# Ledger of designs, part 34: peptides against a protein of PDB entry 3KDP

Target 1, 230 residues: chain A of PDB entry 3KDP
Amino acid sequence: PFLIFIIANIPLPLGTVTILCIDLGTDMVPAISLAYEQAESDIMKRQPRNPKTDKLVNEQLISMAYGQIGMIQALGGFFTYFVILAENGFLPIHLLGLRVNWDDRWINDVEDSYGQQWTYEQRKIVEFTCHTPFFVTIVVVQWADLVICKTRRNSVFQQGMKNKILIFGLFEETALAAFLSYCPGMGVALRMYPLKPTWWFCAFPYSLLIFVYDEVRKLIIRRRPGGWVE

## One batch from the design tools (peptide; aimed at target 1 A175 C183 P184 K196)

Design b2_p19_5_s1 (made by RFdiffusion4, then SolubleMPNN; from b2_p19_5, 16 letters changed)
Fold by OpenDDE base, seed 2:
Structure b2_p19_5_s1 (fold): chain B 230 residues (1-230), chain A 19 residues (1-19)
Amino acid sequence: as target 1 above (230 residues)
Amino acid sequence: DFEKWVEEQLKLAKEILKK
């Protein structure tokens, strides 16, 4: 997310605190899940035919899967960001290169995609309004990931402890999202403005797309067991 | 009403930023 911000020179999609909350929450849950998967794989005494190569392949596959999930979550956050800015008159194309003028306190006539002029204060209100929904979107997308994990028929019974830890992590992230979104003073202290409850649903179409994508992926893998899509 | 409370908090945030 930060790399896209630098490369595209768009207004800041995530505050420093939201980034820290993602790193400590949303990145930690996958890391814990990975650590438990490795521990369960080590407990499952299937003698790897080639312990060095099979462990490396599994670690690479798991790393790729979690890397892909993280990228999908980031895309969901950016989707919500672009929706909010578009609803406020800033189309995605207009945001490219706008950062320099956006962050300048002395420019009070930044035009949106419809020719409306925005003061610095108005722009910062819209920017900070995006921070909370971006985080909430990631949390809602992680709910979809939990559902996807449950629908993986072969691992549901083995994932019993993982599922409890994952569910607990998702509950903590949801509680944190609710706290950051609705606790009085968070807008001033953390630049995370309160979120209208309706914005929680903005992530649902994206969560559905992820679910459909994963189901299609599973169907392709089942039909073509030797394909690169693993 | 929770929605009204959220709208009031957003208005307050806007007023603070104008200051």
Scores: peptide ipSAE 0.134, ipTM 0.750, DockQ to the pose 0.053
OpenDDE base, seeds 1, 3, 4, 5: peptide ipSAE 0.113, 0.111, 0.130, 0.120; ipTM 0.742, 0.747, 0.755, 0.750

Design b2_p19_5_s2 (made by RFdiffusion4, then SolubleMPNN; from b2_p19_5, 12 letters changed)
Fold by OpenDDE base, seed 2:
Structure b2_p19_5_s2 (fold): chain B 230 residues (1-230), chain A 19 residues (1-19)
Amino acid sequence: as target 1 above (230 residues)
Amino acid sequence: SFEEYQRKVLELALEILKK
């Protein structure tokens, strides 16, 4: 998120402190939970591999899984960010290069995509309105991603929810999201606007979509092993 | 109310930004 902010010169979608909270609080527990995940049932059916090559393959699989989680989280967060800004008159294309004027407190006539002028206070309200739901969206998407990453080929329904560490991680990240969203002082300290409970559902369609597509993908892999869909 | 809380948080945040 921060790299895209710099490259595209868009208004800041998520504060640096909240990014640290994601990295240390939201991502670490899931990462640990994945490290202790049960072996996939189909892996046990494979012929013995060379221990050296098997270790390398496992490291690559873990790296790909974490990379995919990060990418999907970022996409989900930015989706929510663009939805909020679009609802307030700022279309995604208009946000490119807008940061310089956006952050200048002396410019009070920043135009949106419809020609409406926004004062510094007004546009900062919109910015702060994006921070909290961006974070919450990452958490909601991460629920699906963690469940998806339990298996490469098997359905979630086939593998089950046997990892107690994973379950704990899901509750922990949800509790953290609630804490950061509603605890007194966090809104000011983190430049986050308190989240209306309805915004928790903003990411659900996206989360459901990726879940369904992943299940379909896994179904195809099971029926056609070795295909390009892997 | 929740709306009042949101307003107070926003006002405080804006005051900090103006410093």
Scores: peptide ipSAE 0.192, ipTM 0.800, DockQ to the pose 0.046
OpenDDE base, seeds 1, 3, 4, 5: peptide ipSAE 0.105, 0.136, 0.147, 0.023; ipTM 0.735, 0.760, 0.762, 0.598

Design b2_p19_5_s3 (made by RFdiffusion4, then SolubleMPNN; from b2_p19_5, 15 letters changed)
Fold by OpenDDE base, seed 1:
Structure b2_p19_5_s3 (fold): chain B 230 residues (1-230), chain A 19 residues (1-19)
Amino acid sequence: as target 1 above (230 residues)
Amino acid sequence: DFEEWRKKVLEEAKKILKE
């Protein structure tokens, strides 16, 4: 996400606080999930046929799956970012290269896609308004990814403890997002401004698209076992 | 009520950003 910000020179889609929340929440949940999966696998009496290679392959497969999920989550966050800015008059194409003027506090006449002039304060408010929805979108997409992963990995459904921990982690992330969004003083302390309730649903169409894409992917894998789409 | 509260928070944020 930060790389896209630098390359595209768009207004900052993720705040420092939001990044920290992602690192502490979204990145921690997979790590905990992996730790518990390893612990449960150690409890399972079935020794891998080749303990060195089979463990390594499993770790690589899990790492790849989580890497793909993280990329999808980032795409969902950027989708929400662009939707919010578009609803405020800034179309995606207009945001390209706008960062320099956007971040300049002495320029108070930055035009949106419709010719409306925006002050520095107005721009920063809408920028910071995107930070919390980005995090919320990641949480919402994680819910969808759980459903997708549940259909991919019958093993995750059988491991009841892992699912409970993952659900609990998602609940904590959702509660944290709600707290950061709506607790009085968070706008001043963390520059996380209140989220419109409608923004919680902004990622749902994207989550649906991901679900459809994953189902199509599964269909392709079932029809062509050993294909590049694994 | 929520939208009014949100607007108030945003107005306060504008004041802080002007400082």
Scores: peptide ipSAE 0.264, ipTM 0.841, DockQ to the pose 0.048
OpenDDE base, seeds 2, 3, 4, 5: peptide ipSAE 0.191, 0.187, 0.259, 0.243; ipTM 0.798, 0.794, 0.836, 0.830

Design b2_p19_5_s4 (made by RFdiffusion4, then SolubleMPNN; from b2_p19_5, 14 letters changed)
Fold by OpenDDE base, seed 1:
Structure b2_p19_5_s4 (fold): chain B 230 residues (1-230), chain A 19 residues (1-19)
Amino acid sequence: as target 1 above (230 residues)
Amino acid sequence: DFEKWQQEVLEKAKKILEE
């Protein structure tokens, strides 16, 4: 997300503190889940024919799959960002290159796509209004990711442990999202303004997309064992 | 109630940004 912000020179879609909350909070549970999945896969899978190469291949495949899911997740966040800005009069094309003027406190006549002038304060409010939905979108998309991780385990015992981790992860992420979105002072402290409940549903299409992606991936893996898509 | 609360938060945020 931050790289796209720099490259496209658009208003900041996600605050630095929110990024830290994702990195330290929301991404930790998936990382733990993946670590357990790898450990359990190593326990359940027949001793790799070549432990060094097969383990490396599996780690690379998991890393690639996670990277792809993470990219889809980021796209979901950006979609929400662009929708909110578009609803406020800023079309995506108009946002390109706008950051410099957007962040300039002395420019109070930045025009939207419809010729409406926006003060610095108004612009920052709409920017900060995007931070919370972006974060919530990430969390909702991560629900799908966590469920996908669960479906990879074949053992009932693994399902039990994964269920506890999954439930805990879902609870933690949702609680964090609710706290950051609705706790008094978060708008000032974290630049995360309160989110209308309707925006929670904006991420659902992307969650579905991740499910479809994973099912397609699984189907490809089943048809072509050892392919790059594992 | 939520909309009212949201507006209050936004108004406070505006004031802080103006400082």
Scores: peptide ipSAE 0.077, ipTM 0.725, DockQ to the pose 0.048
OpenDDE base, seeds 2, 3, 4, 5: peptide ipSAE 0.036, 0.061, 0.040, 0.069; ipTM 0.676, 0.697, 0.684, 0.708

Design b2_p19_6 (made by RFdiffusion4)
Pose (drawn by RFdiffusion4):
Structure b2_p19_6 (pose): chain A 230 residues (1-230), chain P 19 residues (1-19)
Amino acid sequence: as target 1 above (230 residues)
Amino acid sequence: VVLIVLSVYFTVKYYVEEL
């Protein structure tokens, strides 16, 4: 978001104070939760790891959290900023520029895609209404994430969901977000504004895509263990 | 559980006020 905020001079979809709600808020518990994960094989049957090679974090990993499941998480994140604004007037393209004027506190008279003229606090209360649910489609997508960052070889149907804590992380992560958006206060404290029902289910095809994509990866590997995918 | 209850409460409250 902060990247395109420079590219398409677009209204900032995800705000800063909004970010310290992901890893400090919703994400903390769900992550702590993996540490409670049983194995995937006789680990005490493999030679010991090797401090020089096979590191904790590596090429094949960053190529995943950033190069892959990372992008699909954003395509779902933007897609609802694009919906929050068009369902409220600003049909996408009439956005490719606004910021310069948009962020102006004096230009209270700005054309949308119909003619309607918005003040400052009037449209910002939509910009923050834009954060508030980017901050969601992010938590929504992290369901499909917290479930495939669970295993690295086994299908979720081979390993199952016996992690009676990781599941808690879900119920928490999600509900925390709702409370962070409906309590009389989060708005005037965090730029968090209540959402309309239709609004939550945005990232859903995307969460389910992240889900399906990861499952198919693992399968390939298990069918071709020396092959390219692994 | 408490958080979920509060989340449901405030969500329902908001949607009731919007109706």

Design b2_p19_6_s1 (made by RFdiffusion4, then SolubleMPNN; from b2_p19_6, 17 letters changed)
Fold by OpenDDE base, seed 1:
Order: structure tokens, then sequence, then C-alpha cells
Structure b2_p19_6_s1 (fold): chain B 230 residues (1-230), chain A 19 residues (1-19)
């Protein structure tokens, strides 16, 4: 996300607090929950044919898969970001290169895509308004990620939601998202301004996309054991 | 607060520079 922010020179899509909440709040409990997830029967029974080569290949494939999921997750966040800014008059194309003027507190007449002038304070409110839905989007996408990551080969439908810690993780990240989004003072303290409940649904297509992607990936793995998609 | 805002801006700028 920050790479795109720097390269495109757009207003900051997610704040430091948002990043910290993702890394420490939303990811940690799910990661722990996955550690307690029951291993797939096929993983437990799988003897590596070549422990060195197969381990390296598996680690690379896992890294690639998580990298791809991470990209989809980032796309979901950016989609929400661009939608919010567009609803506030800033079309995506107009955001390119706008950061310099956007972050300048002495420029109080930054124009949106429709010629409306925005003060520094107004711009920052809109910017910080994006932080919350970006975070929420990440959380909603992580619902899918967390559910799909419990298995490598088997479908989510086969293993089900048996891990109580996983369920707790989903609840915790959702509760944290709700707290940060709606608790009074969070806008001032964390620059995470309140979000309309409807924005929670903006991430659902991406959650579904990740879910479908992973299910297709797993289906391919099941049909072609030892393939590069694993 | 203004201090929190400045701190956040600094951190964001730092993170942006590191990214």
Amino acid sequence: as target 1 above (230 residues)
Amino acid sequence: SELVEKALEYMEAYLAAQA
C-alpha cells in the first residue's frame, strides 16, 4: 500500500495507526488461531519425497500464495479508498500527484475533480475518513483469508469452522474494527473517523474473490498434486 | 490533539520513506 502511495503520490490511504491495528490487532490473534488449527490429514500423512527440495518448493509456493492474497487484500483496501474519495469529489485520476498539495497546510484551495475547493482541515478529514474503511476492508477480507488459510488442500466446506480460537479471532478483529470505527474519540485520537455501516459491505466482493481464488487454487492442488499452484 | 497529529504525520512520513 505504501509503495503505491509513494509511486502514485496520492493522499495516504491508511495511517500508521491503521497499520499497527492490522499488524498487532487483526493479524496476531488469527495467526495464533491458525497455529492451533488441526492440520490437514493429508499434510500430516504426507512424507516429503525430498525433504530439502520439497520444503523449499512448498515454502516458495506458500509465500507466493500469501503474496497473491495480500495483493488482493490491498486491492480491496484501495478500492474502498478510491470509492470514498470519489464520493467526496476526488476521482482516482485526480489523486495522482495530489499529495504534495494535499499535505500542504498552507494550501487551502485544493480543488477536487469538480472544482470544489478544500481546506487543509477538510482534506485531512476526508483522508482520515479513508483510514477507517480501509482498515475495515482489511478486516473483512481477512475473514476470508483466515477461513481459507486453515487448510492448504481441503475446501473450507470440508473442514468447517471447528477452531474456537479462530472464531474468537474473527470476533476480536471485528470487534476491534467496530470499536475503532464507532467509539467516540477514535477520530480524534487515532484519526479513524466513524464509518457508515454500509461501508463494511464494500469489502465483501474482495472477500468473495479471495475465497473463490483459494477454493479454485485448492481444487487445482487436489486435481494436480505436486503442482506449482500448491 | 495537535501533538498526536504531528506524531502521526511524522510516523506516516517515516513509513512512507521506508516503503
Scores: peptide ipSAE 0.016, ipTM 0.344, DockQ to the pose 0.027
OpenDDE base, seeds 2, 3, 4, 5: peptide ipSAE 0.007, 0.015, 0.014, 0.013; ipTM 0.332, 0.338, 0.339, 0.344

Design b2_p19_6_s2 (made by RFdiffusion4, then SolubleMPNN; from b2_p19_6, 15 letters changed)
Fold by OpenDDE base, seed 4:
Structure b2_p19_6_s2 (fold): chain B 230 residues (1-230), chain A 19 residues (1-19)
Amino acid sequence: as target 1 above (230 residues)
Amino acid sequence: LELIEKAKKYMEEYLKEQE
């Protein structure tokens, strides 16, 4: 999000506070939950691999897979961001290079894609309206990410949801998202406006995409042991 | 929706105070 903000000079899609909440609040408990995940059933049945030859390849493949998931996650967040801004009159193309004028409080006539002029206060309201949905989108996408990360090769349907800590992590990050979205004063304190319930569903296609992607990947791994997608 | 409207109003007031 921040890289695209710099490169494209678009209005800030996600505030610094929300980034901190993701890094410290949303990711911590899920990460801990994965440490307590039950051993994958097929791992326990497999013969030991040669750690000298297979470790580097596996690390690279894992890194690539997580990189791909992260890209899908980012796309989900930006999709929500662009949808909100488009609904408020700012089409994606118009946002390119707009940051300089957007953040200038002395410019009160920034035009949207339809020629409507926006005051600084109005622009900041719209910006802060994006922060909460972006955050929630990340949380929703992380549901899928967390669930798929519990196994390397087995489908979620095969391994099951046996880890209570994992389930707790999902509820914790959801509760945090709800708290930040709906608690009075969050709009001022965290620059996070209350979220319409409909925005929770905006990320679902991307969450599903991640889930399907990983299930397909795992299916390929099972059918082609030692393949390039492992 | 009412919460959003209240938040928007509050933010507008806050921004005015910060000018």
Scores: peptide ipSAE 0.015, ipTM 0.371, DockQ to the pose 0.054
OpenDDE base, seeds 1, 2, 3, 5: peptide ipSAE 0.017, 0.011, 0.006, 0.006; ipTM 0.402, 0.275, 0.290, 0.286; seeds 1, 3 fail the geometry check

Design b2_p19_6_s3 (made by RFdiffusion4, then SolubleMPNN; from b2_p19_6, 14 letters changed)
Fold by OpenDDE base, seed 1:
Structure b2_p19_6_s3 (fold): chain B 230 residues (1-230), chain A 19 residues (1-19)
Amino acid sequence: as target 1 above (230 residues)
Amino acid sequence: DELIELAKKYMDEYLAKEA
């Protein structure tokens, strides 16, 4: 998200505080939960064919998979971001290069795609309105991500949701998202404008996409053991 | 909805103070 912010010079889609909330609130507990997850039977049983080459290949493939999932996750957040800004009159094309003027408090006549002038305060309200749904999108997508990360090869349906710590992590991140979205004062403190409940559903297609992607990936791995997708 | 409106109000007040 931050890289796209810099490269495209768009208004900040996700605040630094929100990023910290993701890292500390949503990623940490799930990571701990996964550490306590029972080792998948196939992860522990596989003797490395060649400890040097297979480990390196496996690390590269895992890194690639996480990179792909992270990319899909980011796309979900940006989709929500662009939808909100478009609904407020800022089309994606118009946002390109707008950051400099957007962040300038002395420019109070920034025009949207329809010629409406926006004050600095109005722009920041819209920007902060994007932070919350972006965060929520990340959380919803992480539901799928956390579930799929439990297993390397087995379907989520085969492994099940037996890890109480993982369930707790999912609950915690959801509760955190709800708290940040609806608790008074959080908008001021965290630059997260309150979110309409309907925006929670904007992330579900991407969550489903990640789920389907991983299930397909796992299916390929099961059908082609030792393939490049593993 | 009332909480959302209240939070929006606080945000507006915050932005007004920071301007």
Scores: peptide ipSAE 0.025, ipTM 0.516, DockQ to the pose 0.063
OpenDDE base, seeds 2, 3, 4, 5: peptide ipSAE 0.019, 0.021, 0.016, 0.022; ipTM 0.498, 0.439, 0.472, 0.444

Design b2_p19_6_s4 (made by RFdiffusion4, then SolubleMPNN; from b2_p19_6, 16 letters changed)
Fold by OpenDDE base, seed 5:
Structure b2_p19_6_s4 (fold): chain B 230 residues (1-230), chain A 19 residues (1-19)
Amino acid sequence: as target 1 above (230 residues)
Amino acid sequence: LELVKKALEYMERYLELEK
């Protein structure tokens, strides 16, 4: 997200505080919960790995898969960001290069895509209004990410949802997201303004996409053992 | 489900107060 912010020179889509809340608050409990997940039923049925070659290849493939999931996650956040700004009069093309004027407190006449002038205060309200939905979008996408991480090869439908700690993690991250989004004073303390409940649904297509992507990947692995998608 | 319901009710009430 920060790299795109620099390259495209757009208004800040996600605050540093929200990033810290994701990294330290939302992701830790889910990650720990995976340690309590049941072993895959097929672990002992797998072919012996070559410790010199197969390990390195497998690590690279895992890294690529998580990289792709991370990109889809970021795209979901940016989609929400662009939708909110478009609803407030700022089309995506107009946001390119706008950051310099956007962040200048002395410019109170920044024009949107429709010629409406925005004060610094108004612009910052809109920006901070984007931070919370972006954060929530990440959390909703992380639901799918956590669920798919339960297994490496087996379908989630085969493995099931037996890990109570993982379920607790999903509720914990959701509760944290709701707290940060709707607790009074979060706008002042964290620059996270309240969300319309409808914004929670903006991430659902991306969560579904991640889920489908991973299930298809796992299906390919099951059908073609030793393939390039492992 | 009860926690989700309570959270939703809280959110709705909060949004009404902010209007």
Scores: peptide ipSAE 0.011, ipTM 0.359, DockQ to the pose 0.345
OpenDDE base, seeds 1, 2, 3, 4: peptide ipSAE 0.006, 0.000, 0.012, 0.000; ipTM 0.280, 0.293, 0.320, 0.278; seed 3 fails the geometry check

Design b2_p19_7 (made by RFdiffusion4)
Pose (drawn by RFdiffusion4):
Structure b2_p19_7 (pose): chain A 230 residues (1-230), chain P 19 residues (1-19)
Amino acid sequence: as target 1 above (230 residues)
Amino acid sequence: VSESYRYFMLIFSIIILIF
């Protein structure tokens, strides 16, 4: 988001104070939760790891959290900022520029895609209404994430969901977001504004994509263990 | 956003957070 905020001079979809709500808020518990994960094989049957090679974090990993499941999480995140604004007037393209004027506190008279003229706090209350659900489609996609960052070889149907804590992290993570968006206060404190029902289910095809993509990866590997995918 | 829906979501989320 902060990257395109520079590219397409677009209204900032995801705000800073909004970001210290992901890893400090919703994300904390779900992550702590993996540490409670049983194995995937006789680990005490493999030679010991090797401090020089096979590191904790590596090429093959960053190529995943950033290069892959990372992007698909954003395509879902933007897609609803694109919806929050068009369902409220600003059909996408009439956005490719606004910021310069948009962020102006004096230009209270700005054309949308119909003619309607918005003030400052009038449209910002939509910009922050844009954060508030980017901050969700992010938590919504992290369901499909917290469930495939669960295993690294086994299908979720081979390993199952016996992690009676990781599941808690879900119910928490999600509900925490709702509370962070409906309590009389989170708006005037965090630029968090209540959402309309149709609004939450945005990232859903995307969460389910992230889900399906990861499952198919693991399968390939288990069918071709020396092959390219692994 | 309706006021009822707002209070519903608030109560619902608090219930989930308690358990």

Design b2_p19_7_s1 (made by RFdiffusion4, then SolubleMPNN; from b2_p19_7, 11 letters changed)
Fold by OpenDDE base, seed 4:
Structure b2_p19_7_s1 (fold): chain B 230 residues (1-230), chain A 19 residues (1-19)
Amino acid sequence: as target 1 above (230 residues)
Amino acid sequence: VSEEERQKMLEEALEILKK
């Protein structure tokens, strides 16, 4: 998220404190859970491999899963960010390069996509309004991402939810998201304003999309072992 | 969270930004 913020020069989609909460609170437990994930049923059906090479493959798989999860989370978060800003009059294309003027407290006439002028205070309020939904979206997307990353080839329905640590992690990150979103004073303390319950659902279409895509991908892999889709 | 609580938090934030 921060990298895209720098490259695109868009308003800050997620505060530094919120990023730290994600990194330390939401990502760590699920990550540990993936490290202790039970062997895939398809891997278990394979002939015994050299233990040294097998460990390396597993480490690479975990590393790749981490990278993919992070990327998908960022995409989900930015989706929500762009939706919120669009609802407030800032279309995605208009946000490109806007950061300099956005962050300038002396410019009180920044125009949105519809010609409405925004004061510095108004801009900062709408910016901070994005922080909580962005965070919550990451959590919601992470539910799907963690589930799909349990397996390379098998359907979620075939592999099942056997990792109790993963399940616990999902509840923990959800509880943290609820705490940060609805605890009094978080808007002032962390710039995470109270979230309308409807924003929890903003990421659901995206989560469903990636879930369906992953299931289709896995189906193709099962039908065509060693294909380019793997 | 209620809309009233949200509005209150936004107002408080606005006051901070005015400083």
Scores: peptide ipSAE 0.034, ipTM 0.666, DockQ to the pose 0.045
OpenDDE base, seeds 1, 2, 3, 5: peptide ipSAE 0.017, 0.023, 0.019, 0.024; ipTM 0.509, 0.621, 0.572, 0.636; seed 1 fails the geometry check

Design b2_p19_7_s2 (made by RFdiffusion4, then SolubleMPNN; from b2_p19_7, 11 letters changed)
Fold by OpenDDE base, seed 2:
Structure b2_p19_7_s2 (fold): chain B 230 residues (1-230), chain A 19 residues (1-19)
Amino acid sequence: as target 1 above (230 residues)
Amino acid sequence: VSEEEREEMLKLALKILEE
């Protein structure tokens, strides 16, 4: 998120402190849960032919998986960010390069995509309004990602939710998201304004799409072992 | 966003900016 903020010169979608809360609160428990999960890695079931090459392949596969998950989470968050800003009159194309004027306290006539002028205060309200939904979207996407990462080949419906640590992680993430979104003072402390419960549901279609995509991917892998989709 | 919600958010934003 921060890299895109710098490159695109868009308004900050998520505060640094909130990013730290995600890293420590939402990413750590899932990572631990995945580490304890007996991953049905076909690689672990295969006797290591060459321990050095197989370790390297596993590290690459794990790195790619985590990299892909992180990318999907970021995309989900940015999608929510752009939706909220678009609903407030700022189309994504208009946000490009807008940061300089957006963050300038002396400019009170920043125009949106429809020619409406926004004061500095109004802009900051909209910016901070995006922080909470961005965070919540990441959490909701993480639910899907955690469930998906549990199995590499089997459907979630086939393996079930046997990992108690994973289940605990899901509840902890949800509780943390609720705490940060609705606890008094978090708006001031984290620049996260309270979120209407309806915004939780806005992320669900995206999570569902990821889930369906992964189930289809797994189905293809099962039907065509050794294909390019692995 | 209702006008009332906008006003509350504005008050909150002002408080944050004064902090």
Scores: peptide ipSAE 0.046, ipTM 0.677, DockQ to the pose 0.045
OpenDDE base, seeds 1, 3, 4, 5: peptide ipSAE 0.030, 0.021, 0.049, 0.022; ipTM 0.625, 0.579, 0.686, 0.572; seeds 4, 5 fail the geometry check

Design b2_p19_7_s3 (made by RFdiffusion4, then SolubleMPNN; from b2_p19_7, 12 letters changed)
Fold by OpenDDE base, seed 2:
Structure b2_p19_7_s3 (fold): chain B 230 residues (1-230), chain A 19 residues (1-19)
Amino acid sequence: as target 1 above (230 residues)
Amino acid sequence: VSEEEREEQLKKALEILKK
């Protein structure tokens, strides 16, 4: 998220403190749960032919899975960010290069995509309004990703939710999201303004699409083992 | 969170931004 902010010169979609909360609160438990579940699945299904090569392959596969999850989460967050800004008059194309003027306190006539002028205070309110939904979107996307990552080839419906650590992680993330979104003072402390309950549902279509895509991918892998889709 | 509480937090945030 921060790299895209620098490269695209867009308004900051998520505060640094909130990013740290995500890294410590939402990424760590899923990471642990995925590591345990992959270790358990690999131990049960493969007699280690070569423990050194199999460990290396597993570490690479874990690293790739984490990289993919992080990318999907970022895409989901940015989707919500662009939706909120578009609803407030800022289309995605107009945001490119806008950061310099956006962050300038002395410019009070920044135009949106429709020619409406925005004061510095108004812009910062809209910016901070994006932080909480961005975070919530990451959590909602993580629900799907955690469920997806449980199995490489099998449908979630076939394996079920047996991992207690995964279930605990899902509840923890949800509780953290609720706490950060609705606890008094978070708007001032973390620049996370209170979230309307409707914004929880903004990410659901995206999570559903990811879930459907992965189920289709798994179906293809089962029908065509060794294909390029792996 | 009530709409009133949200408005109050927004007002406080605006006051901080003006300082």
Scores: peptide ipSAE 0.133, ipTM 0.769, DockQ to the pose 0.046
OpenDDE base, seeds 1, 3, 4, 5: peptide ipSAE 0.078, 0.033, 0.022, 0.025; ipTM 0.719, 0.664, 0.616, 0.655

